# Ledger of designs, part 121: peptides against a protein of PDB entry 2AZE

Target 1, 148 residues: chain A of PDB entry 2AZE
Amino acid sequence: AQECQNLEVERQRRLERIKQKQSQLQELILQQIAFKNLVQRNRHAEQQASRPPPPNSVIHLPFIIVNTSKKTVIDCSISNDKFEYLFNFDNTFEIHDDIEVLKRMGMACGLESGSCSAEDLKMARSLVPKALEPYVTEMAQGTVGGVF
Target 2, 101 residues: chain B of PDB entry 2AZE
Amino acid sequence: GRLEGLTQDLRQLQESEQQLDHLMNICTTQLRLLSEDTDSQRLAYVTCQDLRSIADPAEQMVMVIKAPPETQLQAVDSSENFQISLKSKQGPIDVFLCPEE

## One batch from the design tools (peptide; made by RFdiffusion4, then SolubleMPNN)

Design b1_p19_7_s3 (from b1_p19_7, 7 letters changed)
Fold by OpenDDE base, seed 4:
Structure b1_p19_7_s3 (fold): chain B 148 residues (1-148), chain C 101 residues (1-101), chain A 19 residues (1-19)
Amino acid sequence: as target 1 above (148 residues)
Amino acid sequence: as target 2 above (101 residues)
Amino acid sequence: SSLERNRKLKEIRKKLEAS
């Protein structure tokens, strides 16, 4: 019947929306874990050193990383007010945002790839509110995708 | 029947979505708290050693760009063009290099 | 645009201190 068909369409729409929200939630969780883990690491390091690092030895978030071969020739044009930059490369380059950098640093505990050791998983769980712990566990197991 | 089954499925999906929304709200709140915490922001940094672990300056030049919010970034990486364009509307853009080049 | 053409990176480089 037409009514059943309409409900099937609605069902599919909701399933897709849920899938999208699941992806968004996973990314948010990874960001939270990465940030908190980074802060925790640095706090501990500074406590051990009994001082903060030199101001020009660290890069505060947010930032973007651009890397290319050392052999790559780079031409740069800058506006007087430094509001505009233009970089021209003679070869390929890579761009990474700060979150990606944190992930590669292991700040997300390997959760982003489902490659968590028991210790990594324990750390990840400790960095989120209790309500999010079950979801973190599912992410680590690669079992996220089911409907609640 | 089919109608009853579909109706029940939709109710269950609604409940599932509400649960997701709740979890997302919790997570978003945590991120906001981090952004508003002065101490956390002070400690939210990476070192040159961290960057070397991502791209070794022995082989790669590593450039760091710090730009104000809502800065426009355009990148072209093709056989014909290799270009990055940045345009800020809220302040100057800063560029840094790792020391090992 | 008020871009200065072909400005060398070394002219605007801010090197990070060794850590």
Scores: peptide ipSAE 0.026, ipTM 0.880, DockQ to the pose 0.028
Fold by OpenDDE base, seed 5:
Structure b1_p19_7_s3 (fold): chain B 148 residues (1-148), chain C 101 residues (1-101), chain A 19 residues (1-19)
Amino acid sequence: as target 1 above (148 residues)
Amino acid sequence: as target 2 above (101 residues)
Amino acid sequence: SSLERNRKLKEIRKKLEAS
């Protein structure tokens, strides 16, 4: 009885760990797709333009975005060495990391929400190693979650 | 029996986790390769137009923050306080505005 | 280090060039 109880506890622990790893893997896949898709897009764009974009016209990863209404009053304090910043807003703001920005740009092909078109899914699959393609397919179908 | 069943379940879960770990290793390797590739990093950028697609600077102020690794970010977004604090230990923090269209 | 009030909004005045 005690042995069975111990194994049941372990079983539940492993199930939870697997669930966590599945979530982590999905995020990693999305990041990979987003990054590769972004690089591919920009490479193509620069080839078409026959030159790289001007400096200060682009933002290289990593970065974060803070957005708020243009009507929001912002108070900013900066240390002399620029190591420390303090922003005070009089209204709500949003913070987005670079990955979220890429997702909203469609760089993850809608895979993050399971809203891939056939072309999106094809693109997503093309941006991952073969071993990950089945998982990408499952993500698109929303069928990830079971024990495999 | 119950014990045998549970033992079998654990074996199956172990196999599943091993497969999962393998896939994760593949994925992390790919990400490392991207981070180590100079050309990829050169091309890993977004434009102001991209940012406008997420938040139109005609209506929203869009601020870009580039901070060194391990920079501390504290954010409070409540009815009583709206604040962002950044503290870097590895170098200066750069802050830019996305221009209006 | 101490925060500089005199540097208020100085960095955020730097605008990216339109792409």
Scores: peptide ipSAE 0.027, ipTM 0.883, DockQ to the pose 0.029
Fold by OpenDDE base, seed 3:
Structure b1_p19_7_s3 (fold): chain B 148 residues (1-148), chain C 101 residues (1-101), chain A 19 residues (1-19)
Amino acid sequence: as target 1 above (148 residues)
Amino acid sequence: as target 2 above (101 residues)
Amino acid sequence: SSLERNRKLKEIRKKLEAS
């Protein structure tokens, strides 16, 4: 019946939305862990050094990085007010946002790739509210994906 | 019947989504708290050493881009064209290189 | 806005201090 068909469409819509939200939640959790871990690391480092790092030696979030071979020729065009940039490369490049950089630094404790040691998982759990700990555990085990 | 089954499924999905929303709200709240904390903002940085660890400047050129919020970034990466376009509406964009050592 | 060669060269030469 048409009524059942309508409900089936809605069911599929909701399932897809839930799937998207699951992905978003996982990303948010990773961001939270990475950010808190970064702050913790730097706090500890500054305490040990008894001073902050030189201002020109650090990059505050947010940022993005672009990397390419040192052999890549780059042509850069910039507006006078620096509001517009145009880069032309003669070879492939990579773009990474700050979150990805943090992940590659291990700030997400390897949770993003399922490469968590026991210590990594402990750290990850310690950096989220209690309500999120079960989800972190599921992420580490690779068991996230079902509807609950 | 089929209708009753679908109705029940939708109710269950609604409950599941509400649970997800709750968890997401918790997470976003934590992120907001971090973003509003001055000390956390001060400590939210990476070093040149960090960047070298993820992209070795000995082999790779590493460019850092600091752009205001809502900056438009368009990238084309194909055999025919390799291009990055940046357009800011809220202020100047700062670009600098990560040193090799 | 118009593009400026001198500006682009200046920006490309900007580097972070080594940490």
Scores: peptide ipSAE 0.023, ipTM 0.879, DockQ to the pose 0.029
Fold by OpenDDE base, seed 2:
Structure b1_p19_7_s3 (fold): chain B 148 residues (1-148), chain C 101 residues (1-101), chain A 19 residues (1-19)
Amino acid sequence: as target 1 above (148 residues)
Amino acid sequence: as target 2 above (101 residues)
Amino acid sequence: SSLERNRKLKEIRKKLEAS
């Protein structure tokens, strides 16, 4: 009885660990797809334009975005060496990391929300190694969560 | 029996976790390869047009922050305090605005 | 803090080139 109880505790522990790893893997897959899709987009765009964009017109990863109303007053305090920043706003703001920006750009093919079209899913599958394709399919269908 | 069933479940979960670990290793390897590829890193950028598609500077001010790895970011967004604190230990932080239109 | 000791209040005016 006690042995069974111990094994049940261990079982639950493993299930939770697997769930956490599934979440991590999904995020990693989304990052991979988003990055590769972004690179592919830009490569194609530069080829079509026959030139790269002006250096000061692009933002290379990594970055974060802060947005707020144009009416928001922002006070910025900066250390002399620019190692420290303090921003004070008089109203609410939003923060987005580069991955979130890429997702909103559609670089993850809608896989993050399970809203993939047939073409989106095809693109997503093409941007991952073969071993990851089944997992991409499960993500698109919203069926991730079971054990392998 | 119950013990046998639980033992079997644990074995199956172990195999499942091993499969997950394998997939994660594949994925992390791919991301590492991307980070090590000079051409990919050169092409890993967004434009002002991209940012406007997310938050239009006609209505929203869009600030871009470029910070070294491991930079600490603390944000307070409450009714009485709206603050962002950045602290880098590996280099200077760069901040700039995305222009309107 | 280090920031308080070596702080400059500044409005962010650096802008990207329009695309």
Scores: peptide ipSAE 0.022, ipTM 0.878, DockQ to the pose 0.029

Design b1_p19_8_s2 (from b1_p19_8, 11 letters changed)
Fold by OpenDDE base, seed 1:
Structure b1_p19_8_s2 (fold): chain B 148 residues (1-148), chain C 101 residues (1-101), chain A 19 residues (1-19)
Amino acid sequence: as target 1 above (148 residues)
Amino acid sequence: as target 2 above (101 residues)
Amino acid sequence: LKEKLERIKRREELRKLAQ
């Protein structure tokens, strides 16, 4: 019947939307954990040093990094009026955003790859509200993906 | 029948989506609170040492890009063209190199 | 690279959600 067909279409639409939201939530959780962990690390470091780092020695979020071989030749064209940059490389490069950098630094506790130690999982759980802890556990176990 | 089954499925999916929305709201609220906290933002930084840990400057150079929101980023990485283009409309773009030492 | 650029784009969207 047409009614059943309409509901089936709606069901598929909702399933896809849920899948997208699950992905978004996982990323948001990782961002939260990474950010809080970074702040905690830096707070502790500054407390130990009894001073903040020199202002020009740190890179505040947000940022993007580009890395390439030190042998790569880079030509840069800058238009001040248009706030435009053009970089030409003679070899391959890599681009990473700040969150990826934080993940590689271990700030997400390995949760992004589901490779959490018991201590990593404990840390991850401690950096989110109680309501998010079950989801963090599911992420660590690799059981996220089903409809709940 | 099939209609009843589909109706039940949709109700269950609605509940699941509502749960996800709730969790997302909690998460976004936490992120917003962090973004509004001056001390947290002051501490939201990495060092050149951190960047060196992920991209060894002995082999790689690391360029840092700080651009205003909504800056357009385009990049091409092919055998014939290696290019990055940045276009900002909200202010100047800051680009600098992470020192090797 | 294409996927990376899309991730960066999605990051901006997620930031808006968090604001």
Scores: peptide ipSAE 0.360, ipTM 0.923, DockQ to the pose 0.809
Fold by OpenDDE base, seed 3:
Structure b1_p19_8_s2 (fold): chain B 148 residues (1-148), chain C 101 residues (1-101), chain A 19 residues (1-19)
Amino acid sequence: as target 1 above (148 residues)
Amino acid sequence: as target 2 above (101 residues)
Amino acid sequence: LKEKLERIKRREELRKLAQ
């Protein structure tokens, strides 16, 4: 009885670990797709244009954005060496990392929400190695979470 | 019996985790390749138009923060305090506004 | 906000995993 109980505890521990790794894998896949799709888009755009965009007109990854109403008053304190920043707002704000931005741009093909069209799914599959394609399909269908 | 069943389950879970690890290794390898490719990094950017598509500067101000790795980010968003604190350990932080239009 | 901040922090760990 005690041995069985020990194994049941171990089973649960492993299941939880697998669940955590599944979440990590999904995020990594989304990052890969988003990055590759972004690069592909920009490469194509620059090819259609005669030259790359002006250096100061683009924001390279990684970055974080903060958005708030234009009416929001922002007080900023900065250290001499620019190692520390303190922003005080008089109203609410939003923070987004670059990955969230890319997702909202559709760079992850809607895979993050299972809202990808057939074409989006084809694009997503084309941006990952063959070994990851089945998992991408499962993500699109919302069938991830099973044990391999 | 129950013992045999649990033992078998654990073996299957081990195999599943190994498969998962394999897939993760494949994925991380791809990300490493992207990070090491100079051309890919050059092309890994968003435009002001992109940011406008997610947060319209006509209605909201958009501030961009570029900070070195391991920068500490703290934020409070409450009726009594709206604050963002950044602390870098590896270098200066760059902050700028996304141009309007 | 709290969950978002945690997500942003965890992303750094994923970056390390990917490198």
Scores: peptide ipSAE 0.349, ipTM 0.923, DockQ to the pose 0.797; fails the geometry check
Fold by OpenDDE base, seed 2:
Structure b1_p19_8_s2 (fold): chain B 148 residues (1-148), chain C 101 residues (1-101), chain A 19 residues (1-19)
Amino acid sequence: as target 1 above (148 residues)
Amino acid sequence: as target 2 above (101 residues)
Amino acid sequence: LKEKLERIKRREELRKLAQ
């Protein structure tokens, strides 16, 4: 019946929405872990050094990085108000956001790829509220995706 | 029947979504707390050594872009075009090279 | 690249959720 068809459409819509929210939640969890882990690392490092790093030696979040060969020629056009930039390269480049950098640094404990050691998983769990721990465990196992 | 089954599914999905929303709220709250903590923000940085671990400045030029929220990023990386376009709506964009270069 | 750009753009939305 038409009513059942409408409900099936609604069911599919809700399933897709849930899937999207699951993806968002996973990313948010990774960000939380990465940020907290980064802060802890830096706090410890500064305590051990008994001083903060030189101001020009650090880059605060948020940021994006672009890397290319040192031989690459880059032409840059900047608007007067610096609201607009145009970069032209004569060769290939790579772009990475701050979260990707943190992940590659191991700040997300390998949770993003499901490659967590027991210690990494323990660390990851310690950086989230209790309510999120089960989800972190599922992420580590690669079992996230089911509807609960 | 079919109707009853679908109705049950929708109720279960509603409960599942509510659980997800709850978890997301917890997570976003934690992120907000981090953003509001001045000490955490002070410590939210990467070093030149960190960037070297991602892209070695000895081999690669590393450009850092600090852009305001809502900045549009477009890029083309093809055999014909190698281009990055940035357009901010809320303020100036800061671009600089990694100090290790 | 396209997929990466989409992820980067998506992060902006996630930031809004986190703030």
Scores: peptide ipSAE 0.356, ipTM 0.923, DockQ to the pose 0.798
Fold by OpenDDE base, seed 5:
Structure b1_p19_8_s2 (fold): chain B 148 residues (1-148), chain C 101 residues (1-101), chain A 19 residues (1-19)
Amino acid sequence: as target 1 above (148 residues)
Amino acid sequence: as target 2 above (101 residues)
Amino acid sequence: LKEKLERIKRREELRKLAQ
């Protein structure tokens, strides 16, 4: 009885760990797809333009963006060495990291929400190694979570 | 019995976790290769137009933050307090506004 | 907001795994 109880505790522990790793893997896959798709888009765009964009017109990863109403008053305090920033707003704001921006741009092919067209899924699969393709398919179908 | 069933479950879960670890290793390897490729890193950018598609500067002010790794980010968004705090330990933080069209 | 901040923090951890 005691041995069974110990094994049940271990079982639950492993299930939780697997769930965490599944979430991490999904995010890693989305990052890989979004990154490769972004690079591909930009490569094609630069080829069509026959030149790279102006240096100050692009923002390289990684980055964070903050947006708020143009009417919002922002007070900014900066340390002498620029190691510390403090922003005070008089109204609400939004924060987004680079990956969220890429997802909203469609760089993850809608895989993050399971909203993939056939073409989106084809693109997503083409941007990952063969071993990851089955998992991409499961993500698109919303069937991730089973024991394999 | 119960013991045999639990033992079998644990073996199956171990196999599943090993598969996940393998897939994660493949993913991290791919991402590392991308980080080591100079051309890929050069092309890993968004434009002001991209950001406008997310938050149009005509209606929204858009601030861009580029901070070194392990920078601390704290934020409060409530009726009584609206603030963002950034603390870097590895270098200066760069902040700039996305220009309006 | 709190949930989003946690996601952003986790992103840094995943970057370390990928490098």
Scores: peptide ipSAE 0.347, ipTM 0.923, DockQ to the pose 0.805

Design b1_p19_8_s4 (from b1_p19_8, 10 letters changed)
Fold by OpenDDE base, seed 1:
Structure b1_p19_8_s4 (fold): chain B 148 residues (1-148), chain C 101 residues (1-101), chain A 19 residues (1-19)
Amino acid sequence: as target 1 above (148 residues)
Amino acid sequence: as target 2 above (101 residues)
Amino acid sequence: MKEKLERIERQRELRALAE
């Protein structure tokens, strides 16, 4: 019947929306874990050193990094007011946002790639509210969305 | 029947989506709280050592860009054109190099 | 001694700075 057809269309729409939300939630969780882990690491480091790092030795979030071969020639043009920058490279480059940097630093505990040890998973769980812990477990096991 | 089955499926999907929305709200709330916490923001930094772990300056040049909100970034990475353009309307842009040592 | 990031304040060839 036409009613069943309409419901099937709606079902597919909802499944797609849920899939999108699952991806969004996973990214949000990773961001939260990475950020909290970074803060925790730095707090501990500063406590051990009994002082904060020199201002010019660190970069605060948010930021973007650009990396290229050390052999790459880069011409940098800067406006007088520093509102405009133009970089010309003679070879390929890579751009990474701060979240990606944190992930590669291991701040997300390997959860982003499903490479969590028992210790990593324990850390990840400790950095989220209790309500999110089951989902973190599912992410680590690769079972997110298995009910669909 | 088919109708009853589909109706039940939709109800289950609705519950699943509601749960996702709830979890997302919790997560976004946590992120907002962190962004508003002065101590957390003070500690939200990376070091040169961290940057080297991502791209070792012995082999790679690592440049860090700190730009005001709403800054436009345009990048071209093709066989004949390699370019990054930054345009800010809210203040100056800061660019840093990570030293090799 | 703690290393410092170099701020770029003028037009330059960045490769030379990375060396």
Scores: peptide ipSAE 0.152, ipTM 0.889, DockQ to the pose 0.025
Fold by OpenDDE base, seed 3:
Structure b1_p19_8_s4 (fold): chain B 148 residues (1-148), chain C 101 residues (1-101), chain A 19 residues (1-19)
Amino acid sequence: as target 1 above (148 residues)
Amino acid sequence: as target 2 above (101 residues)
Amino acid sequence: MKEKLERIERQRELRALAE
């Protein structure tokens, strides 16, 4: 009947929304873990060195990375007020978000790629509130996707 | 019947979504707390060594861009054109090169 | 010995900066 058809449409809409939210939640968890892990690492490092790093040796978040071959020729045009930049390359380049950089640094404990050791998983769990620990475990096991 | 089954499914999905929303709120709150903590923000940095670990400067040039919020970034990467354009509305853009050593 | 990021502050060829 028409009523059942309407409910089927709504069901599908909700399923898609849930799927999207699951993806968003996983990303948020990874960001949280990565940020906290980064801060923890740096805090420990500064304590060991008994001083902060030199000012021009670090880049604070947020940022983006552009990388290309050292052979790539790059022309850079900058406005007088530095509000506008134009880069022209003679070859391909890559752009990476700071979050992606943190992931590649291992700050997300390999949770993002399913390459999470027991030690990594322990670290990841320690960096989230208790309510999120089950979800972190599911992410590590690759069992996220069901309805709960 | 089918109607009853669908109705039950929708109720279950609603409950599941509410649980997701709750977890997302927890995450958002944690991230907000980090952003509001001055010490955490001071420690939220990467080093040149970190950047070298993700892109080998022996073979790759690594450029770091710090742009204000709402900055427009447009990138074209094709055989005919390789270009990045940045336009800020809120302040100057800062660009750095990561040294190999 | 101290690591330092080089800031790009004016119009130039980045290739020259990387060298």
Scores: peptide ipSAE 0.143, ipTM 0.888, DockQ to the pose 0.025; fails the geometry check
Fold by OpenDDE base, seed 4:
Structure b1_p19_8_s4 (fold): chain B 148 residues (1-148), chain C 101 residues (1-101), chain A 19 residues (1-19)
Amino acid sequence: as target 1 above (148 residues)
Amino acid sequence: as target 2 above (101 residues)
Amino acid sequence: MKEKLERIERQRELRALAE
């Protein structure tokens, strides 16, 4: 009886650990897809234009963005060495990291929400190693866990 | 029996976790390779058009922050305080504004 | 037309810059 109880506790512990790793893996996959897709897009665009974009027209990863209403008053305080910034707003704001930006741009092919089209899924699969393709498929279907 | 069932479950879970670990290693390796590839990093950028697609500057001000690794970001968004604090330890921080047009 | 991101180099009211 005690042995069974011990194993049940261990079972639950392992299940939770697996769940955590699944979440981490999904995020890693999305990052990989988003990055590769972005690079691919930009490479193609530069080839078509036969030139890179102007330096001040692009932002390289990593970055974060802050957005707020245009009517929001923002006081920006910057240290002399630019090591410290302080922004005071008179209204609410939003912060997004670069990965979230890429997702909203569609760089993760809608895989993040499990709402990708067949074409999106094809793209997503093409941007990961073969070993990850089954997991990508499961993510698209919202049925992660079936591979194991 | 119950013991046998639990033992079998644990074995299956162990195999599943090993598979996950393997896949995670593959992903981590791929991301590392991307970070080490100079050409990929050169092409890893977004444009003003991209930023407008997620937050229209006609209605929203879009600010971009480029900060060195390990930069501390503290944000307060409450009815009383709306503040963002950035503190870098490794170098200067750059902030950019996305134009409306 | 060439789009250009504005670098903020000193203290200022960002709302004014966005306008």
Scores: peptide ipSAE 0.148, ipTM 0.889, DockQ to the pose 0.025
Fold by OpenDDE base, seed 5:
Structure b1_p19_8_s4 (fold): chain B 148 residues (1-148), chain C 101 residues (1-101), chain A 19 residues (1-19)
Amino acid sequence: as target 1 above (148 residues)
Amino acid sequence: as target 2 above (101 residues)
Amino acid sequence: MKEKLERIERQRELRALAE
């Protein structure tokens, strides 16, 4: 009886751990797709333009985005060595990390929300190793969550 | 019996977790390769057009923060306080504006 | 000692991206 109880606790623990790992894996897949897709896009664009963009016209990863209304008043305090910044806003703002930006750009092919077109899914699959393709398919279909 | 059933379930879960671990290792390896590839890193950028696609500078002011690793970011977004604090230990922080089109 | 912070106007010392 006690042994069975212990095993049931362990079972639940493992199930939760698997769930967490599934979530982590999905995020890793999305990051991989987003990064590779971004690189591919830019490579193609530069090839067509026959030159790289000017350095000051692009922002390389990693970065953080902060956006707020143009009407928002911002006070910025910067240390002399630029090691410390303090921004005070008079209204709400939004912060987005680079991964979120890439997702919003469609670099993850809509896989993050399971809203992939056939072309998007094809692209997503092409950007991951073969072993990950089934999982990409499951993500697109919203069928992730089963026990392997 | 019950014990046997539970034991079998645990074995199956172990196999599932092993598969997940394997897939995660593949993913992390791929990401590491991307981070170590100079050409990929050179091409890992967004443009002002990209930024406008998520926040239009005609309506929104868009700042881009480039901070060294392990920079501390604290943000307060409430009726009483709207603040972002950045503290770097590894070097200077750069802040860029996406100009209005 | 904490380094002195400078209060800057909204776009002061912010670098604009050049398209």
Scores: peptide ipSAE 0.050, ipTM 0.881, DockQ to the pose 0.029

